Peptides against a protein of PDB entry 1IK9. Designs and how they scored, part 21

Target 1, 211 residues: chain A of PDB entry 1IK9
Amino acid sequence: MERKISRIHLVSEPSITHFLQVSWEKTLESGFVITLTDGHSAWTGTVSESEISQEADDMAMEKGKYVGELRKALLSGAGPADVYTFNFSKESCYFFFEKNLKDVSFRLGSFNLEKVENPAEVIRELICYCLDTIAENQAKNEHLQKENERLLRDWNDVQGRFEKCVSAKEALETDLYKRFILVLNEKKTKIRSLHNKLLNAAQEREKDIKQ
Target 2, 207 residues: chain A of PDB entry 1IK9 as posed
Amino acid sequence: MERKISRIHLVSEPSITHFLQVSWEKTLESGFVITLTDGHSAWTGTVSESEISQEADDMAMEKGKYVGELRKALLSADVYTFNFSKESAYFFFEKNLKDVSFRLGSFNLEKVENPAEVIRELIAYALDTIAENQAKNEHLQKENERLLRDWNDVQGRFEKAVSAKEALETDLYKRFILVLNEKKTKIRSLHNKLLNAAQEREKDIKQ
Target 3, 195 residues: chain B of PDB entry 1IK9 as posed
Amino acid sequence: MERKISRIHLVSEPSITHFLQVSWEKTLESGFVITLTDGHSAWTGTVSESEISQEADDMAMEKGKYVGELRKALLSVYTFNFSKESAYFFFEKNLKDVSFRLGSFNLEKVENPAEVIRELIAYALDTIAENQAKNEHLQKENERLLRDWNDVQGRFEKAVSAKEALETDLYKRFILVLNEKKTKIRSLHNKLLNA

## One batch from the design tools (peptide; aimed at target 1 I191, target 1 (a further copy) R179 K187)

Design b1_p12_6_s3 (made by RFdiffusion4, then SolubleMPNN; from b1_p12_6, 5 letters changed)
Fold by OpenDDE base, seed 4:
Structure b1_p12_6_s3 (fold): chain B 211 residues (1-211), chain C 211 residues (1-211), chain A 12 residues (1-12)
Amino acid sequence: as target 1 above (211 residues)
Amino acid sequence: as target 1 above (211 residues)
Amino acid sequence: DLFEEFLEDPTE
């Protein structure tokens, strides 16, 4: 079971934050349980897949698109854009919500709710779910933080090895060139010496021919 | 202001989860506000620094150690060890808690609470705080996840550069040696050729003298 | 290493 709790404002009670809990199995399309509370009273309704399909048909909207709008309305916690208006009659237990576009508002859905006999149980369970979610998210945060610290250490270790490799490559190149130049210069000196000896021997032979 | 909400079980109502909210400024030692709720009723009390000091003195416990025990009792949400027992009288509004050790239980603290006139406001605010905490922790999780993904990419990039550097170092060494051997062999061949020319010139001179 | 021997032998 998946669950989302959001805070909403009812048009009838704009000064009192209400909480909208939606619970579903795997997908919102398969139906859901909606719970509304003001922190004192609670109201619950079950919405079936058939009701969702009927509402989509009545709106002439494709079911997947309609469910996408339901997800945005009921699960997002009305984002800062106040795109969704929520209405509830405590007398009729009729809950309906509208999508407000720039030039048009239209009813997106409506549900009959029932007043919960023991709202304290629903409220306690809702708070428990919030506390469980906090604990799970904290544990995930601590795990991710430890992984970040590990990855940062591993990055620094590889970076340090890389820098050593670069420096060692440059040092190797410099050392090899220095050694090579020394040996080459020695061989060039030997070639010059032998060439001079050959020239001298040729000059001596030319002197010996000239008596 | 810092706040912690925990679930507790009262000895008087073990089947009903209660919620203990503690709010404080910077440190628990400076005093705190304690709020108890069962999801229908709420009770609040303010505990001063002087009351904390008096309770520590009465227990003959060092204040920092006592505050450490208060933190474990009131903020941990009774961990799986049930080391702390909570008691509350709705009639007297007297809240007290005990630390249960293997062989000894002792009272750790006691507070007079007052019944909140509008518990729904306290409960709504508590749920709002839970939802805010969930949203903050989710945003932190998403951030840490993105950082982990970044650090992993950065690690892979440096690792790949390091491997290329190692391979390039080995290739450079091999190439430099090959090139140098070719040049050295050319110089050695030239030295040998010049030396043979010198020997031949000396042998011809010795023949010319014997002639 | 043939290269080290080649570098060390200045006489050839």
Scores: peptide ipSAE 0.023, ipTM 0.844, DockQ to the pose 0.331
OpenDDE base, seeds 1, 2, 3, 5: peptide ipSAE 0.021, 0.020, 0.020, 0.021; ipTM 0.844, 0.844, 0.844, 0.844; seed 3 fails the geometry check

Design b1_p12_7 (made by RFdiffusion4)
Pose (drawn by RFdiffusion4):
Structure b1_p12_7 (pose): chain A 207 residues (1-76, 81-211), chain B 195 residues (1-76, 83-201), chain P 12 residues (1-12)
Amino acid sequence: as target 2 above (207 residues)
Amino acid sequence: as target 3 above (195 residues)
Amino acid sequence: DVLDELSHDDLD
């Protein structure tokens, strides 16, 4: 059981703002209840599933394509106009294309006996919605703060692992260099003794 | 300018639900407007900064402590009474085995209730709209942080596993380069023996 | 690479 409450502007009353409340079960296609209120009175109407299928035929439209138009227009490049007569309780709306507009929907609403009850329920629904949302935003704020910390934690764990690696790498190399360089000292020493022995042989050949 | 709309029940009409709307600027301490509505009529009252502090004196409470009680009672066990004939509104606090009048307001019936009701409904719809947008922004940030975390965690796994492969990998190379020096030393020694 | 440099002898 879903609903949408939207504000709308009627052509015959661009001064005051009205409110449109549409409620259905699962899908618009199965039918819906529509209520119009100016904050004092309320007018209500119903549209059955069969009435929707028929209206789509009379409009030469694919049924789902027609319901799509109803969704854009009633549940808030597509320009729509709304008219209402308090004298007749007739409510209709048209889609305004280029130089060509057409009747998209028409409802004979009935003035409600208990406007206050309807208005109170509407406001109550809105307040409940505001409430459910805040609880959700709070739940997400906490999850947000948890992740901001869980990242900072592991980020630090990362920097430490890297810094530990660098300290260990340089530490190993330092030991290596010492051993390798000690050997080089022996090589240089042996190499130079050899040279010396070659120069001594050379001197015996020459004298 | 902030506001809170609460659903309440009046003692003289537990059947119907009323709505209490409280509006202010910065803090209730500087005064506020309170509106009561049943969806048909509406009653309003203004409470100045002067009157509030005055009430803090009659009670001998710090203006802060007193405003605190109002916040709990008016912005949502608290009991509410209203007489449509007198327009007098008062509310009490109920503790274990006692109750006491906490405050009152002389409200006045509004001339154009529909205007007030329309503005109240409009505010609620805007609030719903703003809240739904924030739910989306925070929903995405929750996603970005989830991804960013997996990234770094992966970097950590890779980094730690590297530090553990380092001693073994570097030691092999060192053996290789070292064995080269020894060979040279041997060959030199052998040459020296030749001579 | 420091290991490559050290593989080169400093001879006279």

Design b1_p12_7_s1 (made by RFdiffusion4, then SolubleMPNN; from b1_p12_7, 5 letters changed)
Fold by OpenDDE base, seed 1:
Structure b1_p12_7_s1 (fold): chain B 211 residues (1-211), chain C 211 residues (1-211), chain A 12 residues (1-12)
Amino acid sequence: as target 1 above (211 residues)
Amino acid sequence: as target 1 above (211 residues)
Amino acid sequence: SLLDELSVEDLE
């Protein structure tokens, strides 16, 4: 079961924050339970998949689009300046909500709720869910923070090894060239010495032929 | 202002989860506001720094140790199997809590609370705080998740560059040695050729002298 | 090193 609690403002009670709890299985399209509370009283209704389909048809809206609007209206925590307006009659237990567009406001959906006999149980359960969600999110935050710190260390370690590898490559190339130049210069010196010996021997032979 | 909401179980009402809200400025030692609610009624008390000091003295406990025990008792969300036991009289509005050790249970502190006239306002504010905390923690979780994903990419990129640098160092060494051997072998061949020319010239000169 | 070996063989 998935759940979302949101703050809403009722048109009839704009100074009193109400809480809208929506609970569903996998998708809002399969139906949901809606609970409304003011922190003293609570009202609950179950909305079936068939009711969602009927409301979509009554709106002349495609079901997937309608469920998309339900998800925005009921799960976003709309404030008084929001696109969605919430209405509830405590006398009739009739809940309805409207989408306010620039040029058109229209009713998006309506549900019959039932007054909860023991609202304190519903409120306690709602607070428990909030506290559980806080604890889960805190544990996740602490885990993610520790992972971030680990990944940052691991990144710095690899970066430092990479920089050392670059420097070691440059140093290797420089050292190999220096050593090669030394050996090559020795060979060049030996070649020059041997050429000079050949030139001297040729000059001596030319002198011996000329007596 | 800092705040912590915890679930507690009262000895008098073990089947009804109560919520203990503690609010303070910077440190619990400077005083705090305690609010107890069952989701229908609420009770609030203010505890001053002087009252905390007096309770510590009455307990014959060092103030820093006492505040450390207050922090554990009031902020940890103790369950029924926990080290801390909570008691509240709705008639006297007297709240007290005990620490249960293996061989000794002792009262840790006691506070006079006042029944809130409009508990729905306190409950709504408490739920609002829970929802705000959820939203803040969700935003933090999403940020940390994006940072983790970035750091993991950055780590993989540097790791891949490091591995390429290692391979490039080995390839450079191998290539330089191969090139050096080629040039060195050319010089060795030239030296051998020049030595052979010197030997031939010496043998010809020795024949010309014997003639 | 291979370079050190190449230098020694050329002294002989």
Scores: peptide ipSAE 0.024, ipTM 0.846, DockQ to the pose 0.319
OpenDDE base, seeds 2, 3, 4, 5: peptide ipSAE 0.022, 0.022, 0.021, 0.024; ipTM 0.846, 0.845, 0.846, 0.845; seed 2 fails the geometry check

Design b1_p12_7_s2 (made by RFdiffusion4, then SolubleMPNN; from b1_p12_7 with V2I H8V D9E)
Fold by OpenDDE base, seed 2:
Structure b1_p12_7_s2 (fold): chain B 211 residues (1-211), chain C 211 residues (1-211), chain A 12 residues (1-12)
Amino acid sequence: as target 1 above (211 residues)
Amino acid sequence: as target 1 above (211 residues)
Amino acid sequence: DILDELSVEDLD
């Protein structure tokens, strides 16, 4: 079961923050339970998949698009722009909400709610859910923080190994060239020595022929 | 201002989850505001630094240790072990809590609370704080998740560069040795050729002398 | 070392 609690302001009571809880299974399209509270009273209603489909049809809206608007209205709370207006009558227990566009406002949905006999239990459970969600999110935050610290250490280790590998490659190239130059110079010296011996032998032969 | 909301169970009402809100400035030692609610009624009291100091002195406990116990009792909620027992009388508005050790239970603190006239406002504000905390923690979680994904990409990039550097070092060494061997073999061949010319010149001289 | 082996093959 998925659940979202949002703050809303009712047109009838704009000074009193209300809380809108929506609970659903997998997708909001399959239906949902809506709970409204002012922190003293609570009201609950169940909205079926058939009611959602009927509301979409009555609006001549594609169901997936309609559910997308329901999700924005009911699960996001009143964002900073009054794109969604919430209305509730405590007398009739009739809840309805509108989408406000620049030039057009239209009813997005309407639900009959029932007054909860024990609102304190609903409020306690709502606070429990908030506290559980805080604890879960905090535990996830601590896990992600530890993972970040691990990944940063692992990155620094590999970076340090990479820098050492680069330096060792340059050092290896330099060392190999130095050693090669030494061996090559020895061979060049031996070639020069052998050439001098050949020149001397030729000069001696030329002396011996001249007697 | 720091704030913590915890679930507690009162000895007098063990079937009804209560919520204990504690708010303080920087340190609990400087005093705090305590709010208790059952989701219908709320009670609030202010505890001063002097009262905390007096309770520590009355217990013959070092103040820092006492504040440490207050923090565990009031800010951690009832952990799974009933290490802390909470008591509240709605008639007297007297709140007290005990620390339960294996062989000893002792009163850790006691506070007079006042019944809040408008508990719905306190409850609404408490729920608002929970929802704000959820939103903040969720935003932090999304940030840490994005940072983890970045660090993992950066780690994979450096790891791939490191592996390429290792392979390039081995390839460089192998290539340099191959090139060096070719040049040295040319010099060795020239040395051999010069030695053979010297041997031939010596043999010709020996023939000319016998002649 | 391959370089050391290459140095020691002096054709005396």
Scores: peptide ipSAE 0.040, ipTM 0.847, DockQ to the pose 0.600
OpenDDE base, seeds 1, 3, 4, 5: peptide ipSAE 0.026, 0.023, 0.050, 0.038; ipTM 0.844, 0.843, 0.849, 0.847; seed 4 fails the geometry check

Design b1_p12_7_s3 (made by RFdiffusion4, then SolubleMPNN; from b1_p12_7, 5 letters changed; failed a check: a repeat of another design)
Amino acid sequence: SLLDELSEEDLE

Design b1_p12_7_s4 (made by RFdiffusion4, then SolubleMPNN; from b1_p12_7, 5 letters changed)
Fold by OpenDDE base, seed 5:
Structure b1_p12_7_s4 (fold): chain B 211 residues (1-211), chain C 211 residues (1-211), chain A 12 residues (1-12)
Amino acid sequence: as target 1 above (211 residues)
Amino acid sequence: as target 1 above (211 residues)
Amino acid sequence: SLLDKLSEEDLD
């Protein structure tokens, strides 16, 4: 079961924050339970998949689009307060909500709710769910924080190895060139020496021919 | 103002979850407000720094140690249920709690509470705080998740650069050695050719002398 | 080193 609690304001009681809990199985399309509370009283209604389908048809809206609008209205939490208007009559237990567009407001849905006999139990369960959600989110935050710290260490380790590899490459190239120049210069010196010996031998032979 | 809500069970009502809210400024030592609720009624008490000091003295406990025990009792949430026993009389509005050790239980603190006239307002504010805390923790989770994804990309980028640097170092060394061998072999061949010319010149001179 | 070997073989 999935659940979302949203803070809403009712047009009938604009000074009192209300809480709208929606609970469903896997998808909101399959139906949901809606619970409204003011922290003293609670009201509950069940909405079936068939009722959602009928309401979509009555609105001449595609079912998936209608469910998409229901998700925005009922699950958005404190979305921009002005986009969705919520109304509830405690006498008739009739709940309805409207979507306010710039130029047009339209009714998005309506539910018949029933007053809960033991509202304290519903309120306690709602608070329990909030506390459980806080604990789960805190555990996730601590896990993500530890993972960030690990990833940062791993990044610094690889960065330090990379910098050492760059420096070692430059040092290797420089060392190899220096050694090569030394060996090559020795060979060049030996070649020059052998050329001079050949020149001297040719000069001596020319002297021997000239007797 | 800092705040913690904990789920507790009262010995007087073991079938009903209660909620204990503690609110304080910076440190629990400076005093706190305690609020108890069952989701229908609420009770509040204010505990001053002087009362905390007096209770620590009456217990013959160092103040910082006493405050440390208060933090564990009142802020631990659902700590192991058996470590702290909570008691409340709705008639006397007397709240007290005990620490259960293996061989010894002792009273850790007691408060006179007052029944709140408008419990619905206290309950609504408590639910609002839970929803705000959920939203803040969700935003932090999303931020940490995005940071993890960034750090993982940055790690992969540096790792890929490091692997390329290693391969480039090995390739450079191999290429430089190959080039050096070729140039040195050319110089060696030239040295050998010059030595052969010197030997031939010496043999010709020896023929001319025998002549 | 490979370079050191390449330097010595030319003494002969």
Scores: peptide ipSAE 0.031, ipTM 0.847, DockQ to the pose 0.540
OpenDDE base, seeds 1, 2, 3, 4: peptide ipSAE 0.026, 0.028, 0.030, 0.026; ipTM 0.846, 0.847, 0.847, 0.847; seed 4 fails the geometry check

Design b1_p12_8 (made by RFdiffusion4)
Pose (drawn by RFdiffusion4):
Structure b1_p12_8 (pose): chain A 207 residues (1-76, 81-211), chain B 195 residues (1-76, 83-201), chain P 12 residues (1-12)
Amino acid sequence: as target 2 above (207 residues)
Amino acid sequence: as target 3 above (195 residues)
Amino acid sequence: PLSLPSTEEELS
């Protein structure tokens, strides 16, 4: 059981703002209840599933394509106009294309006996919605704060692991260098003794 | 300017639900407007900064403590009474075994209730709209942070596993380079023996 | 003359 409450402007009353409340079960295609209110009175109408299928035929439109038009127009490049007569309770709306517009929907609404009850329920629904949302935004705010911390935590764990690696690497190399360089001292020493021995042989050949 | 719309029940009409709308700038302390509506009629009242502090005196409460009680009672066990004939509105606090008048307002019937009701509904729809948008923004940030976390966690797994492969990998190389020095040293020694 | 690379080069 879903609903959408939208504000709309009627051509015959561009001054005041009206409200349109559409409610259905699962899909618009199965039918819907529509209510119009100016904050004082309310007019209501119903559209059955069969009435929707028939209207789509009379309009030469694929049924799902027709319901799509209803969704854009009623549930808030597509320009739509709305008209209402308090004298007749007739409500219709047209889609305005280039130089060509057409009747998209028409409803004979009935003035409601208990406007206040309807308006109170509508406001009540809106307040409940505002409430459900806040709870959700709070839940997400906390999840947000948890993740901001869980990241900062691991980020630090990361920097530490890297810094520990660098300290260990330089530490190992330092030991290596010492040992390797000690050997080089021996090589240089041996190599130079050899040279010396070669120069001594050379001197015996020459004298 | 901020506002709160609460759903309440009046003692003299537990059947019907009323709506209490309270609006202010910055803090209730500087005055506020309160509106009561049943969806048909509406009653309004203005409470000045001067009247509020005046009430804080009659009670001998710090203006702060007094405003605090109003916030709890008006912005949502609190009881509410309203007489459509007198337009007098008052509310009380109910504790264990006692109750007491907490405050009152002389409201006045509004000339154009439909205008007030329309503005109230409009506000609610805007609020729903802004809240749904914030739910999206925070939803995506929750996603970005989830991804960013997995990234770094992966970097950590890779980094720690590297530190643990370092001693073994570097020592092998050191053995290699070291074995080269020894060979040279042996060869040199052997040459010296030649001579 | 003896020509040895530096220990740092060899470890590179």

Design b1_p12_8_s1 (made by RFdiffusion4, then SolubleMPNN; from b1_p12_8 with P1E S3V T7V)
Fold by OpenDDE base, seed 2:
Structure b1_p12_8_s1 (fold): chain B 211 residues (1-211), chain C 211 residues (1-211), chain A 12 residues (1-12)
Amino acid sequence: as target 1 above (211 residues)
Amino acid sequence: as target 1 above (211 residues)
Amino acid sequence: ELVLPSVEEELS
C-alpha cells in the first residue's frame, strides 16, 4: 500500500492546518482511503474505483485525466496557492475539493467521511508513518552520499591514470625518437665512413695507373 | 533550533506509542525543550543548562558524558529494546527515564512537564515538522541521485578516454617501431651495398697487380 | 601522420 500525507487548509478553518492522508494499493484509480485530521479529530472515508469512474463520467472527463487531477489535488498537498480548494463540514462529514482555474472553478470530487472514534490512534499511526518515512529517507541519503563519495574517488583514480597515460604516451614518443635518432646517426656515420674508403680506394687506383 | 522526534513506550502505557520531541539551540548541553504526546494530550517542559549540570553532578558523572547519555536516551527514540526505560505519570506530570545495564538500572534524568492547553496545535506543528523534514530529505535524495548519475557519466567518459589513451599508446609504439625498422633496413641495405663495392674494388686491384 | 624526419635530407 502506498501512502501520502499532505497539509491542507480548509475554507471553513483557514487558520488550522489539516492533514490529508491518502492511502492506495498501486494506482489511485483502483480506489483509495482518505483520512483527514486537525490533530484532535480524525475523519476517514473509502473511495472505490467505481466512485472514481462515476465522478469522471459525471464530469465528462477521461478517467486517466481525472485521476491525474485527483493525484495533483490529494497528493501534492497545498500546491501553488489556490489551485485546489478544500472544503469540509464537521457536522455533515462532507469533504469536497474544487479546482480553481483563472476564469472557472469546478468541483473535482466529494467524499462522505466518517468521524474516527479513536482519533489519537490515527494520529499516532500518522506520526509513526512520518517518522518511518524520515528514517528511510535518511538511510537512502546516507547510502547515496557514500556512493557519491565512492564515485568521486573512482573518478579521481581514473582521471589520475588517464593523465599518467597521456604523459607516458608523450614521453614514449619523445624517448623513441631520441633512441631512433641515435641509432640512425650511427648508421649515417658508418655510411659516410664507407663512402670515404671508396673515394680513397679510387684515388689510389688513379695514382697507380699514372707510372 | 534543532529538533528530534522519537517514538517511545512508557512503562505505564506500553500499548500506546508516545512521541518525544526534543528541541535545542546548538547543543543539548545548553538546555532543551521536551514535549511528550500520545496523539491526544501533550505535555511540555523546559530543561535548563543548570538543571543538566546539577543532574550530572548528582550522578557524579562528567557533564559531556552525561549529555552524551541524554542524547542517546532522548534523541535516538527507542534504541535497542530496553536500554532506556521511559516513565510518565499523567497525574503528576512527572517524566523520568532510566538506563538499564546488564546488572544495574539507574535514573538518568527526570523532568516536570506541564499539560499543554491546546494539544492539537502541538500535534499539528509536530506533523508539520515531520512533513517538512520528509520534503527536505526527498529534495536531498533527488539532488544526490542526480549527482550520482552525473558522476557515473563523468566516470564513464574518463574511463573511455583512458582506454583510448592506452590503445593509442600501444598503437603509437607499434607504429613507431615499424617505421623505424623500415628506415633502419634501408640504411643497412646501403651499408651492405657499400661494403660489396669496397670488396669488388679490392678484388679488381688484386687482379691488376697479378696482371 | 608522425613524419619521421626524412632520413633522405641528411644523407644527401
Scores: peptide ipSAE 0.017, ipTM 0.846, DockQ to the pose 0.119
OpenDDE base, seeds 1, 3, 4, 5: peptide ipSAE 0.016, 0.015, 0.019, 0.008; ipTM 0.846, 0.845, 0.846, 0.844; seed 4 fails the geometry check

Design b1_p12_8_s2 (made by RFdiffusion4, then SolubleMPNN; from b1_p12_8 with T7V)
Fold by OpenDDE base, seed 1:
Structure b1_p12_8_s2 (fold): chain B 211 residues (1-211), chain C 211 residues (1-211), chain A 12 residues (1-12)
Amino acid sequence: as target 1 above (211 residues)
Amino acid sequence: as target 1 above (211 residues)
Amino acid sequence: PLSLPSVEEELS
């Protein structure tokens, strides 16, 4: 089961932060359990897939789009732009929410809730879930931090090996070229010496022909 | 102000998870506010630096060691080993906790709490803090995940450049050596040709002298 | 250190 807890403000009680818990299996479309609390009382309702389909039809909205709006309204909490307004009557246990657009506000959905007999148990379980979520997120954070530090070390090691490879390539080219120049100059000197010996031998022959 | 919320089990009510909130400025040693709740009622007490010093003296424990034990008891929650046991009397509002060692259990500390008049407000604020902590930890996790993905890309890029540098070094050595062999063989051929011309010139001179 | 064979030994 997936769960999201958000804080909401009721139009009837704007000074008192309420908490909206939504619990679902895999997708919000399959239905969900909604729990509302003020930290003293709690109210819970179950919304079926058929009720979601009926509300989408009543809104003349495509089910996928309607579920997308439910997800934004119920799982995001009140965004800073008050795009979603929440209403709850403690007398009727009727919960409804509206989407506020520039030119029009409209009811997006409504649910009948039931007052929980033992609100302290629901509140304790909600706090437990928050603490478990904090612990899991901290463990993920510590894991990611250690992995980041590992990746940074591995990057520095490869970078240092790369720089050494570049320098070793340049040094190799320079060394090979120096060695080649030495051997080439030796061969050039030997060629020059042999040419001079040929010139001297030709000059001596020309002297011997001239007695 | 720093804050830690943990779940504890009271010896008097082991089936009901209680929540222990501790709030402090920089260090637990400077004093702290302790809040206990069962999700319906709440109790709060303030512990001063002087009370911490007095409790350390009464325990005949060094203050730094005592604060270290307070931190383990009050901020870690009940670890799976029940090393710390928590007691609370709702009648006296007296909270105390014990450290369980192999051979001896001893009282580690005790605080007088006061029943909160509006527990719903304290519980709402506690849930708000949990939700804020979840949001902050999620933002940190998303940041670290993006940084991990960046570092992994950067590592792959440097690794690929390093492998190309190694291959380019080997290719450079092979190419330079092939070019050098070609030029050296040309010079060796020229040296051999010049030696043969010298030998022929010497043989012709020896014929002319015999003639 | 990869001792590159002396260019002298292959030229001998």
Scores: peptide ipSAE 0.015, ipTM 0.841, DockQ to the pose 0.070
OpenDDE base, seeds 2, 3, 4, 5: peptide ipSAE 0.014, 0.015, 0.017, 0.015; ipTM 0.842, 0.841, 0.842, 0.841; seeds 4, 5 fail the geometry check

